# Ledger of designs, part 194: peptides against a protein of PDB entry 3B8E

Target 1, 230 residues: chain A of PDB entry 3B8E
Amino acid sequence: PFLIFIIANIPLPLGTVTILCIDLGTDMVPAISLAYEQAESDIMKRQPRNPKTDKLVNEQLISMAYGQIGMIQALGGFFTYFVILAENGFLPIHLLGLRVNWDDRWINDVEDSYGQQWTYEQRKIVEFTCHTPFFVTIVVVQWADLVICKTRRNSVFQQGMKNKILIFGLFEETALAAFLSYCPGMGVALRMYPLKPTWWFCAFPYSLLIFVYDEVRKLIIRRRPGGWVE

## One batch from the design tools (peptide; made by RFdiffusion4, then SolubleMPNN)

Design b2_p26_3_s2 (from b2_p26_3, 23 letters changed)
Fold by OpenDDE base, seed 4:
Structure b2_p26_3_s2 (fold): chain B 230 residues (1-230), chain A 26 residues (1-26)
Amino acid sequence: as target 1 above (230 residues)
Amino acid sequence: DEAVRRGLELLEELRKLLKELREKIL
């Protein structure tokens, strides 16, 4: 997200404080939950043919899979960001290069895509209104990520939802997202303005995409043992 | 800075409450 902010020179989609809340709040308990996950049935049954080469390839493939999931997660956040800005009159194309004027306190006549002028204060309200939905989108996408990370090869339906800590982690991150979205004072304290409940659903397609992507990946691994997707 | 500090304190309190809830349920 931050790299796109710099390269595209768009208004800041996700604040530093919001990123900190993700790292310290939403990611910690889920990560702990994965550490206590039951042993994966397919990993324990696999005898390594060559421990050195197979380990290196496996680590690379895991890293690629998690990297791809992270990219889909970021795309989900950006989608929500662009939708909110578009609803407020700023089309995605118009946002390119706008950051300099957007962040200038002395410019109070920044035009949107429809010729409406926005004061600095109004622009910052819209920007901070985007931070909360971006955060919530990440949380909703993380639901799918946590579920799929339980296994490398087996489907979620085969492994099941036996880890109570994982289930607790899903509720915790959701409760934290709700708290940050609706608690009075969060707009001032964390630059996270209240979220309309409808925006929670904007992330669901991306959560589903991650789930489908991982199930397809795992299906390919099951059909082609020892393939490059493993 | 004070507002951010208060926000972080609230997050920590929420985390503690959730941990306590976890220990009671799990």
Scores: peptide ipSAE 0.007, ipTM 0.318, DockQ to the pose 0.327; fails the geometry check
Fold by OpenDDE base, seed 1:
Structure b2_p26_3_s2 (fold): chain B 230 residues (1-230), chain A 26 residues (1-26)
Amino acid sequence: as target 1 above (230 residues)
Amino acid sequence: DEAVRRGLELLEELRKLLKELREKIL
């Protein structure tokens, strides 16, 4: 998200505070929850032929899968960001290169895509209004990520939701997202303005995409054991 | 009002902590 902010010169989609809340608040408990997940029985039965090379290959494949999921998460956040800004009159194309004028407090007549002029204060309100939904989108997409990480080869529908710590992690993320979205003073303290409940649903297509991606991947692994997708 | 004040104080403390963490990590 921050790289796209720099490259595209768009208004900041995700503030530094929200980044810290993700990294320190939402990611820790889920990561711990995954450490307590029971090893998949099929993974434990596979003895590596070469412990060094086979472990490295598996680690690379895991890293690549997590990287792809992270990209889907970022896309989900940006989708929510662009939808909110578009609803406020800023079309995605208009946002390109707008950052310099957007962040200049002395420019109070920045025009949106419809010729409406926005003061610095108004622009910052809409920017900070985007930070919370972006954060929430990441959390909602992380739900899917956490659930799919429960297994490597088995479908989530087959394995079920047995890990109580994982469920706690999902609850904690949701509670934190709700706290940051709706607690009074967040707009002033953390630059996270209240989120309309409807914006929680903007992330669902991307959560579904992650589920479909992982289920398809796992289906391929089950049909072609020992393939490169493993 | 007291609950709101306490909430705001907590948020300011959290903000301060996050800033300090940012300055230490970044």
Scores: peptide ipSAE 0.005, ipTM 0.285, DockQ to the pose 0.055
Fold by OpenDDE base, seed 2:
Structure b2_p26_3_s2 (fold): chain B 230 residues (1-230), chain A 26 residues (1-26)
Amino acid sequence: as target 1 above (230 residues)
Amino acid sequence: DEAVRRGLELLEELRKLLKELREKIL
């Protein structure tokens, strides 16, 4: 998110405090939950072929999978960001290069895509209105990510939801998202303004996309063992 | 503004510590 902010010179989609809440709040319990996941039945039965080559392949594969999932998560967040800004009159094409004027407190006549002028305060309200939905989008997409990370090769339908710690992690993330979105004072403390309940649903297509992507990936791995996708 | 900046710096330090802790546990 921060790299795209610099490259595209768009208004900041995700504040520093919100990034910290993701890294410290939402990622900790899920990461711990995955450590307690029941070993996949096929991993236990597979004799290590070559410990050196198989370890390198496995590390590369995990890195690629997490990288791809992270890109889909970011796309979901940015989609929500662009939708909110478009609803407030700022089309995506108009946001390109707008950062300099957007962040200047002395410019109070920044025009949107329809010629409406926005004060610095109004712009910052819209910016902070994007932070909460972006965060919630990441949490909702992480629901799918946590579920798919339970296994490398087996379908979620085969492995099932046996890890109670994972279930707890899902509830904890959801509770944290609700707290940050609706607790009084979060707009001042974290620059996260209250979220309309409808914005929770904006992330669902991306959660479904990640789920479908992972099931297809796992299906390919099962059909073509030792392929580049593995 | 200065208090907020110091608070953010402290949170960043906490973030680093928690990441290191995570790497040791996982």
Scores: peptide ipSAE 0.000, ipTM 0.265, DockQ to the pose 0.067
Fold by OpenDDE base, seed 5:
Structure b2_p26_3_s2 (fold): chain B 230 residues (1-230), chain A 26 residues (1-26)
Amino acid sequence: as target 1 above (230 residues)
Amino acid sequence: DEAVRRGLELLEELRKLLKELREKIL
């Protein structure tokens, strides 16, 4: 998000506080919960592997998979961001290069895609209105990410949801997201303005995409053990 | 009513703490 903010010179899609909430609040407990996940049923059935080569290959493949998932998460967040700004009159093409004027306190006549002029305060309200839905989008996508990360090879349906700590992590991140989204004063304290409940659903296609991606990946791994997708 | 009141107080305290944290980090 921050890289695209710099490269495209668009208004900031995700605030520093929201980033910290993701890194420390929503990701930490779920990540720890994965350490307590039961071993996959197939792990104990695997033949001995070469410890010198197979570990490194696995680390590379895991890194690639998480990179791809992270890209899908970012796309989901940016989709939400662009939809919100478009609903407020700023089409994506109009946002390119707009940051300098957007962030200037002395410019109170920035025009949207329809010729409406926006004051600095109005622009910042719209910007901060994007932060919460972007954050929530990430959390909703992380539901799928966390669930798929339970297993390396087995389908989620085969492994099931047995880890109570993982389930707790899902509720914790969701509760935190709800708190930050709807608690009075968050707009002033954290620049996280309340969002419409419908914004929780805008991320669902991306969560589904991640889920489908992982199931397909795992299916390929099951059919081609030791392949480049593992 | 007492539980609701306590809940609201806790939310206000948490809000205050988050604000202070923001001011320290930003």
Scores: peptide ipSAE 0.000, ipTM 0.279, DockQ to the pose 0.051

Design b2_p26_3_s3 (from b2_p26_3, 22 letters changed)
Fold by OpenDDE base, seed 4:
Structure b2_p26_3_s3 (fold): chain B 230 residues (1-230), chain A 26 residues (1-26)
Amino acid sequence: as target 1 above (230 residues)
Amino acid sequence: SEALRRGLELLKELRELLEKLRKEAL
């Protein structure tokens, strides 16, 4: 998100604090869960035939899977961002290169796609209105990722402990999202204005996309063991 | 219930950290 902000010179879609909350709050528990799962799987897996190559392959596969999921998450976040800005009169094409004028406090006549002029204060309100839904979109998409991680494992008994960690992760992410979205003072403190409940649903198509993607991936893996998709 | 309690504690810690960071940033 921040890279696209720099490259495209669009208004900031996600605040630094929200990025930190994603990295520390939403990614940490899944990462810990995965680390425990890897440790548990390494204990349960027969000695890898070649520990170096099998570990590298598995790390690459995990990295690619998370990279692809991360791209879908980013797309979901940006979709929500563009929808909010479009609802406020700023079409995606109009946002390209707008950052300089958007962030200029002395420019109070920034025109939207419909010719409406926006003051600096109004623009910042809209910008900060995007931060919370973008974050929440990522959290909702991460729910799908966490659930997918649950469904990748065949063992029902291993699912129990994993389910607790998964449920904890889902709860932590949701509670963090709710806290950041609705706690008084977050608008001033974190540049995150309260989220309309309707924005929680903007992420659902992308959550579904992740599910479809993972099921297709699993189907390909099942049909072609040893393929490039493993 | 234990996971919930731990989650709430973590959120509390995060809140405190964010408040601290806010105070340091202001």
Scores: peptide ipSAE 0.000, ipTM 0.264, DockQ to the pose 0.044
Fold by OpenDDE base, seed 5:
Structure b2_p26_3_s3 (fold): chain B 230 residues (1-230), chain A 26 residues (1-26)
Amino acid sequence: as target 1 above (230 residues)
Amino acid sequence: SEALRRGLELLKELRELLEKLRKEAL
């Protein structure tokens, strides 16, 4: 997100506080849950796998999967960001190169795509209005990520939601997202303005996309053991 | 509550610190 912010010179889609909340709040418990599940799965799979080769392959698979999921998460966040800005009169094309004027405190007449002038304060409110939905989008997409990561080869439907750590992670992420989104004072303290409940649903297509993508990937792995997707 | 107020103040301070760090890192 930050790289796109620099390259495209668009208003900042995600604040530092939200990044910290993602890194410390939403990603930590999932990472721990995955570590425990991997340990448990490795303990249960007593078969003499060559520990050197299988560990490296597994690490590479995990890295690629997380990379791909991370890209879909970023796309989901940016989609939400662009939708919010478009609803406020800033079309995506108009945002390109706007950062310099957007962040200038002395410019109070930045025009939107419809010719409406925006003060610095108004622009910052809109920018901060994007932070919470972006964060929530990441959380909702992470639901799918957590669910899919629970299973290496089996469909999520086969293993079910029996992992208490996973359920706890989902709850923690959701609770944190709700707290940051709706707790009074978060707009002032964290520059995270309350979001409309409809924004929670904007992430669902991306969560579904991740889920479908992973199920397809797992299906390919099951059908072609030792293929390039492994 | 006073605890909530203090918490919000701490979060604000943390935010300001992070923004400062961001500005220094850029």
Scores: peptide ipSAE 0.000, ipTM 0.255, DockQ to the pose 0.037; fails the geometry check
Fold by OpenDDE base, seed 2:
Structure b2_p26_3_s3 (fold): chain B 230 residues (1-230), chain A 26 residues (1-26)
Amino acid sequence: as target 1 above (230 residues)
Amino acid sequence: SEALRRGLELLKELRELLEKLRKEAL
């Protein structure tokens, strides 16, 4: 998110404290829950053909999976960010290069895509309005990501929700999101304004898409073991 | 309520520190 902020010169989609909450608060319990996930019976039953190659492939696959998940989460967050800004008159194309004028407190006549002028205070309210939905979108997408990460090859429907630590992680993450979204003073402390309940649902199509994509991927892996999709 | 207030103040201070670091890094 920070790299996109620098490269695209867009208004900041999420605060630095929100990033820390994602890295330290949101990702930690899910990561621990995945570490305690029961290894798929098929992974444990396959003797490593070559311990060096199979270890390297496994580490590379884990790294790629985490990298892909992180990119999908970021895309979901940015989608919500662009939707909110578009609803407030700032189309995505207009946001490119706007950061310099957006962050300047002395410029009070920044025009939106429809020619409406925005004061610095109004712009910061819109920016801070994006922080909470962006964070909540990451959490909602992480629900799907945690569920899909339970298994490499098996369907979620086959393995089920037997990991109590994963379930606890989902509840903890949701509770943290609710706390950061609705606790009084978070707008001042974290620049996270209270979230309308409707914005929780904006991430659900993305979570569903990720879930369907992963189930299709796993189905292909089951039908074509050793394919390039592995 | 006092613990929450202190927590919020600490978060505010942390935010300000991070913003200063960001401004220095840019």
Scores: peptide ipSAE 0.000, ipTM 0.265, DockQ to the pose 0.034
Fold by OpenDDE base, seed 3:
Structure b2_p26_3_s3 (fold): chain B 230 residues (1-230), chain A 26 residues (1-26)
Amino acid sequence: as target 1 above (230 residues)
Amino acid sequence: SEALRRGLELLKELRELLEKLRKEAL
């Protein structure tokens, strides 16, 4: 998300503090939960024939999977960002290169795509209105990620939601998202304004996409053991 | 309430620091 902000010179879609909340709050507990589950699963597995090679391959596969999921999360967040800005009169094309004028406190006549002038304060309200739903979108997409990462080959329907740590991670992420979205003072402290409940559902198509993608991947792995999709 | 207020203040300070770092990096 931040890379697109720099490259496209668009208004900031997600605050730096919110990024830290994602990295430290929403990613850490899931990572721990997955580490515990992997440890339990590995105890039941045969010792790797070559610990160095098998570990390296596994780490690369995990890194690629997380990288791909991270890109889908970013796309979901940006979709939400562009929808909100479009609803407020800023079409995606108009946002390109607008950052310099957008962040200038002395420019109070920035025009939207329809010729409406926006004051600095109004622009910042719209910018901060994007932060919360972007964050929530990432959290909702992470639900799917956490669920799918539980198993390498088995369907979620086969293994079920037995990991209490995973359930706790999902709860913690959701609670954090709700707290940051609706707690009084977060608009001032974190520049995260309250979110309309409808925006929680904007991420669901992306979560479903990730879920379907992973189930298809796992299905392919089950049908073709040792394939490149593994 | 006091712990929450302190937490919010710390988050605000962190935000300001991060914004400063952002401005320096841009």
Scores: peptide ipSAE 0.005, ipTM 0.296, DockQ to the pose 0.035; fails the geometry check

Design b2_p26_3_s4 (from b2_p26_3, 22 letters changed)
Fold by OpenDDE base, seed 4:
Structure b2_p26_3_s4 (fold): chain B 230 residues (1-230), chain A 26 residues (1-26)
Amino acid sequence: as target 1 above (230 residues)
Amino acid sequence: DEAFEKGLKELKELKEKLEKLREEAL
C-alpha cells in the first residue's frame, strides 16, 4: 500500500498507525504460529528426511502462501480505498499524481472528477475516512485466512494449535480494528475516522476470492502431488 | 503534529526491534 502511494502519488490510503497496527498485529500472529508449528514439527516430526531442504521448502511454501494472501489483502484494501474516493467524487484515474496537490494546505481548489472543488480540510477528512476502511478490509480478508486454515485437511493436531493462535490473532485484530474505528478521539489522534458499518462488507468479495484461490490451490495440489504449488 | 510524529517514530523503532526479535526467534 505504501509503495503504491509513493509510486502512483495517490492520496495516502492507509495511515502510518494503521500500517503499524497491521504489521504488529497481522505479522506477529503468523510468526508465533510459525514458531509454534516449527516447534511442534521439531517435536512431532519423525526424523526429517532432509531437515534442511524440508524446512526450506516449508518456509518457502508458507512464505509464498502468505505472500499471495497478502497481495489479495492489498488488492482488497485498495479496492475499498478506490470505492470510498470514487463515492466522494475522486475516480481512480484522477487520483494518479494528485498527492502533491492533495497534501498542499494552500491549495483549496483541488477538483474532483466531477469538477467539485475540495478544500484542504475536506480532502483530509476524505483521506482519513479511507484509512479505517482500508484497515478493516484487511482484517475482514484475514477472517477468510482463518477459515481456510481451518478447512485444510492436513494434520488435525497441527491445525488445532495453529487455529487457536490464528483465532486469537483475528480476535486481536478485530478488537484493534473496532477500537481504532469507534473509540472517541481516534479521528484526531490517529487520523482514523469512524467507519460506517456498510464498509465492513466491501471486503467480502475479496474474502471469497481468497477462498476460491485456496480451494483452487488445494485442487491443484490434490491433482498433482509433488507439484510446485505444494 | 510534532508529538504525533515523535510517537510514530518511537512506534517504528519499536516495530523494528520487534521484527528483529521475531527474526531471532524464528
Scores: peptide ipSAE 0.005, ipTM 0.246, DockQ to the pose 0.066
Fold by OpenDDE base, seed 1:
Structure b2_p26_3_s4 (fold): chain B 230 residues (1-230), chain A 26 residues (1-26)
Amino acid sequence: as target 1 above (230 residues)
Amino acid sequence: DEAFEKGLKELKELKEKLEKLREEAL
């Protein structure tokens, strides 16, 4: 997210506070939940032929999968960001290169895609209004990530939601998202303005995409045991 | 409430530091 912000020179889609909330609030509990997960029985049953190389390959594959999921998460966040800005009159193409003028407090006549002029304060309100939905989108997408990470080979539908730590992680992320989105003063304190409940659903297609991605991945692993996807 | 206020303060301070670092880096 931050890289795209720098490269595209768009208004900041994800504030520093939201980044911190993700790193400290949403990523930590999932990581702990995964650490306490019982190793999938099928992963343990296969003795590595070469413990050094096979471990490295598995670690690389896991890292690639997480990297891909992270990219999908980022795309989901950006989608929500662009939708919100578009609803406020800023089409995606208009946002390219706009950051310099957007962040300039002395420019109070920045035009949107429809010729409406926006004061610095109004622009910052819209920017901060995007931070919360971006965060919420990441959380909602992380629901899928947490659920799919419970197993490496088995379908989520096969193992179910029996991990209490995972459920706790999902609850904590959701509670944090709700707190940051609806608690009074978050706009002033954290520059995260309240989110309309409808915006929670903007992430659902991406959560579904992650589920589909992982189910397809797992299906490939099940059909081709010992393939490079393992 | 006190823990919340403390947490908010810490978050605000961290935010300000990060924003400053960001401004310096850019």
Scores: peptide ipSAE 0.000, ipTM 0.251, DockQ to the pose 0.033
Fold by OpenDDE base, seed 5:
Structure b2_p26_3_s4 (fold): chain B 230 residues (1-230), chain A 26 residues (1-26)
Amino acid sequence: as target 1 above (230 residues)
Amino acid sequence: DEAFEKGLKELKELKEKLEKLREEAL
């Protein structure tokens, strides 16, 4: 997200506070859950015939999967960002290169795509209005990620939602998202303005995409053991 | 504002420590 912000010179889509909340709040419990599940799976698995190669392959697989999921998460966040800005009069094309003028406190007449002039304060409100939905989008997409990561080869439908740690992680992420989105004072304190409930649904297509992607990936792995998609 | 900035700095430092710990654990 930050790289695209620099390259495209668009208004900041995700605040530092939201990034920290993701990294410390939402990603921590999932990471612990995954570590615990890996430990359980490793205990249940017979020792790999070749522990050096099998461990390396597994690490590469996990890294690739997380990289791909992270990309889909970023796309989901940016989609939400662009939708919000478009609803406020800023079309995606107009945002390109706008950062310099957007962040200038002395420019109070930045025009949107429809010729409406925006003060610095108004622009910052809109920018900060994007931070919370972006965060929530990431959380909703992470639901799918967590559910997917629970299973290495089996479909999520086969293992079910019996992992208490995973369920706890989902609740923790959701509770944090709700707290940051709706708690009074978060707009001033964290620069996270309240989220319209409709924005929670904007992430669902991306969660579904991740779910479908992983089920397809797992299906390919099951059909072609030892293939490149590992 | 100062308290917030201080808290943000502390959070960033915690994040960096956590990332280092993750890297060491891998």
Scores: peptide ipSAE 0.000, ipTM 0.241, DockQ to the pose 0.057
Fold by OpenDDE base, seed 2:
Structure b2_p26_3_s4 (fold): chain B 230 residues (1-230), chain A 26 residues (1-26)
Amino acid sequence: as target 1 above (230 residues)
Amino acid sequence: DEAFEKGLKELKELKEKLEKLREEAL
């Protein structure tokens, strides 16, 4: 998110506090739950393969999978960001290069894509309105990621929702998202304004995309054991 | 602001270490 912010020179889609909440709050419990479930499943299924080659392959494959899922999560967040800004009159093309004028507190006549002028205060309200939906989008996409990452090779339909730690992680992330989105004072403390319930559904297509992507990946791994897609 | 940025950097480093430990445990 921060790299795209610098490269595209767009208004900041995700605040520093929300980045901290993702890094420390939302990712930690899911990561622990997945570590326990994957360790248990891999211990049960590892045929004795060459420890050196298999470790290297597994590390590369995990890194690629997390990198790809992280990119899809970021795309989901940015989609929600661009939708909110477009609904407020700022089309994606108009946002390119706008950051300099957007962040300047002395410019109170920044025009949107329709010629409406926005004060600095109004622009910051719209920016902070994007922070909460971006965060919630990541959490909703992480639901799919958690469900998907239960096993490297098994379908979600084969393993089911037996991991109590994973279920707890899903509830914890959802509770955190609800707290940050609706608790009084979060707009001032975290620059996260209250979220309309409808914005929770904007992330669902991306959650479904991740789900389909991982099921397809797992199908390929099952059909081609030892392939580069593992 | 500098203390906050330093704290953020330390937290990112801790996250990266945790991810490495997770990968090693898997």
Scores: peptide ipSAE 0.000, ipTM 0.256, DockQ to the pose 0.049

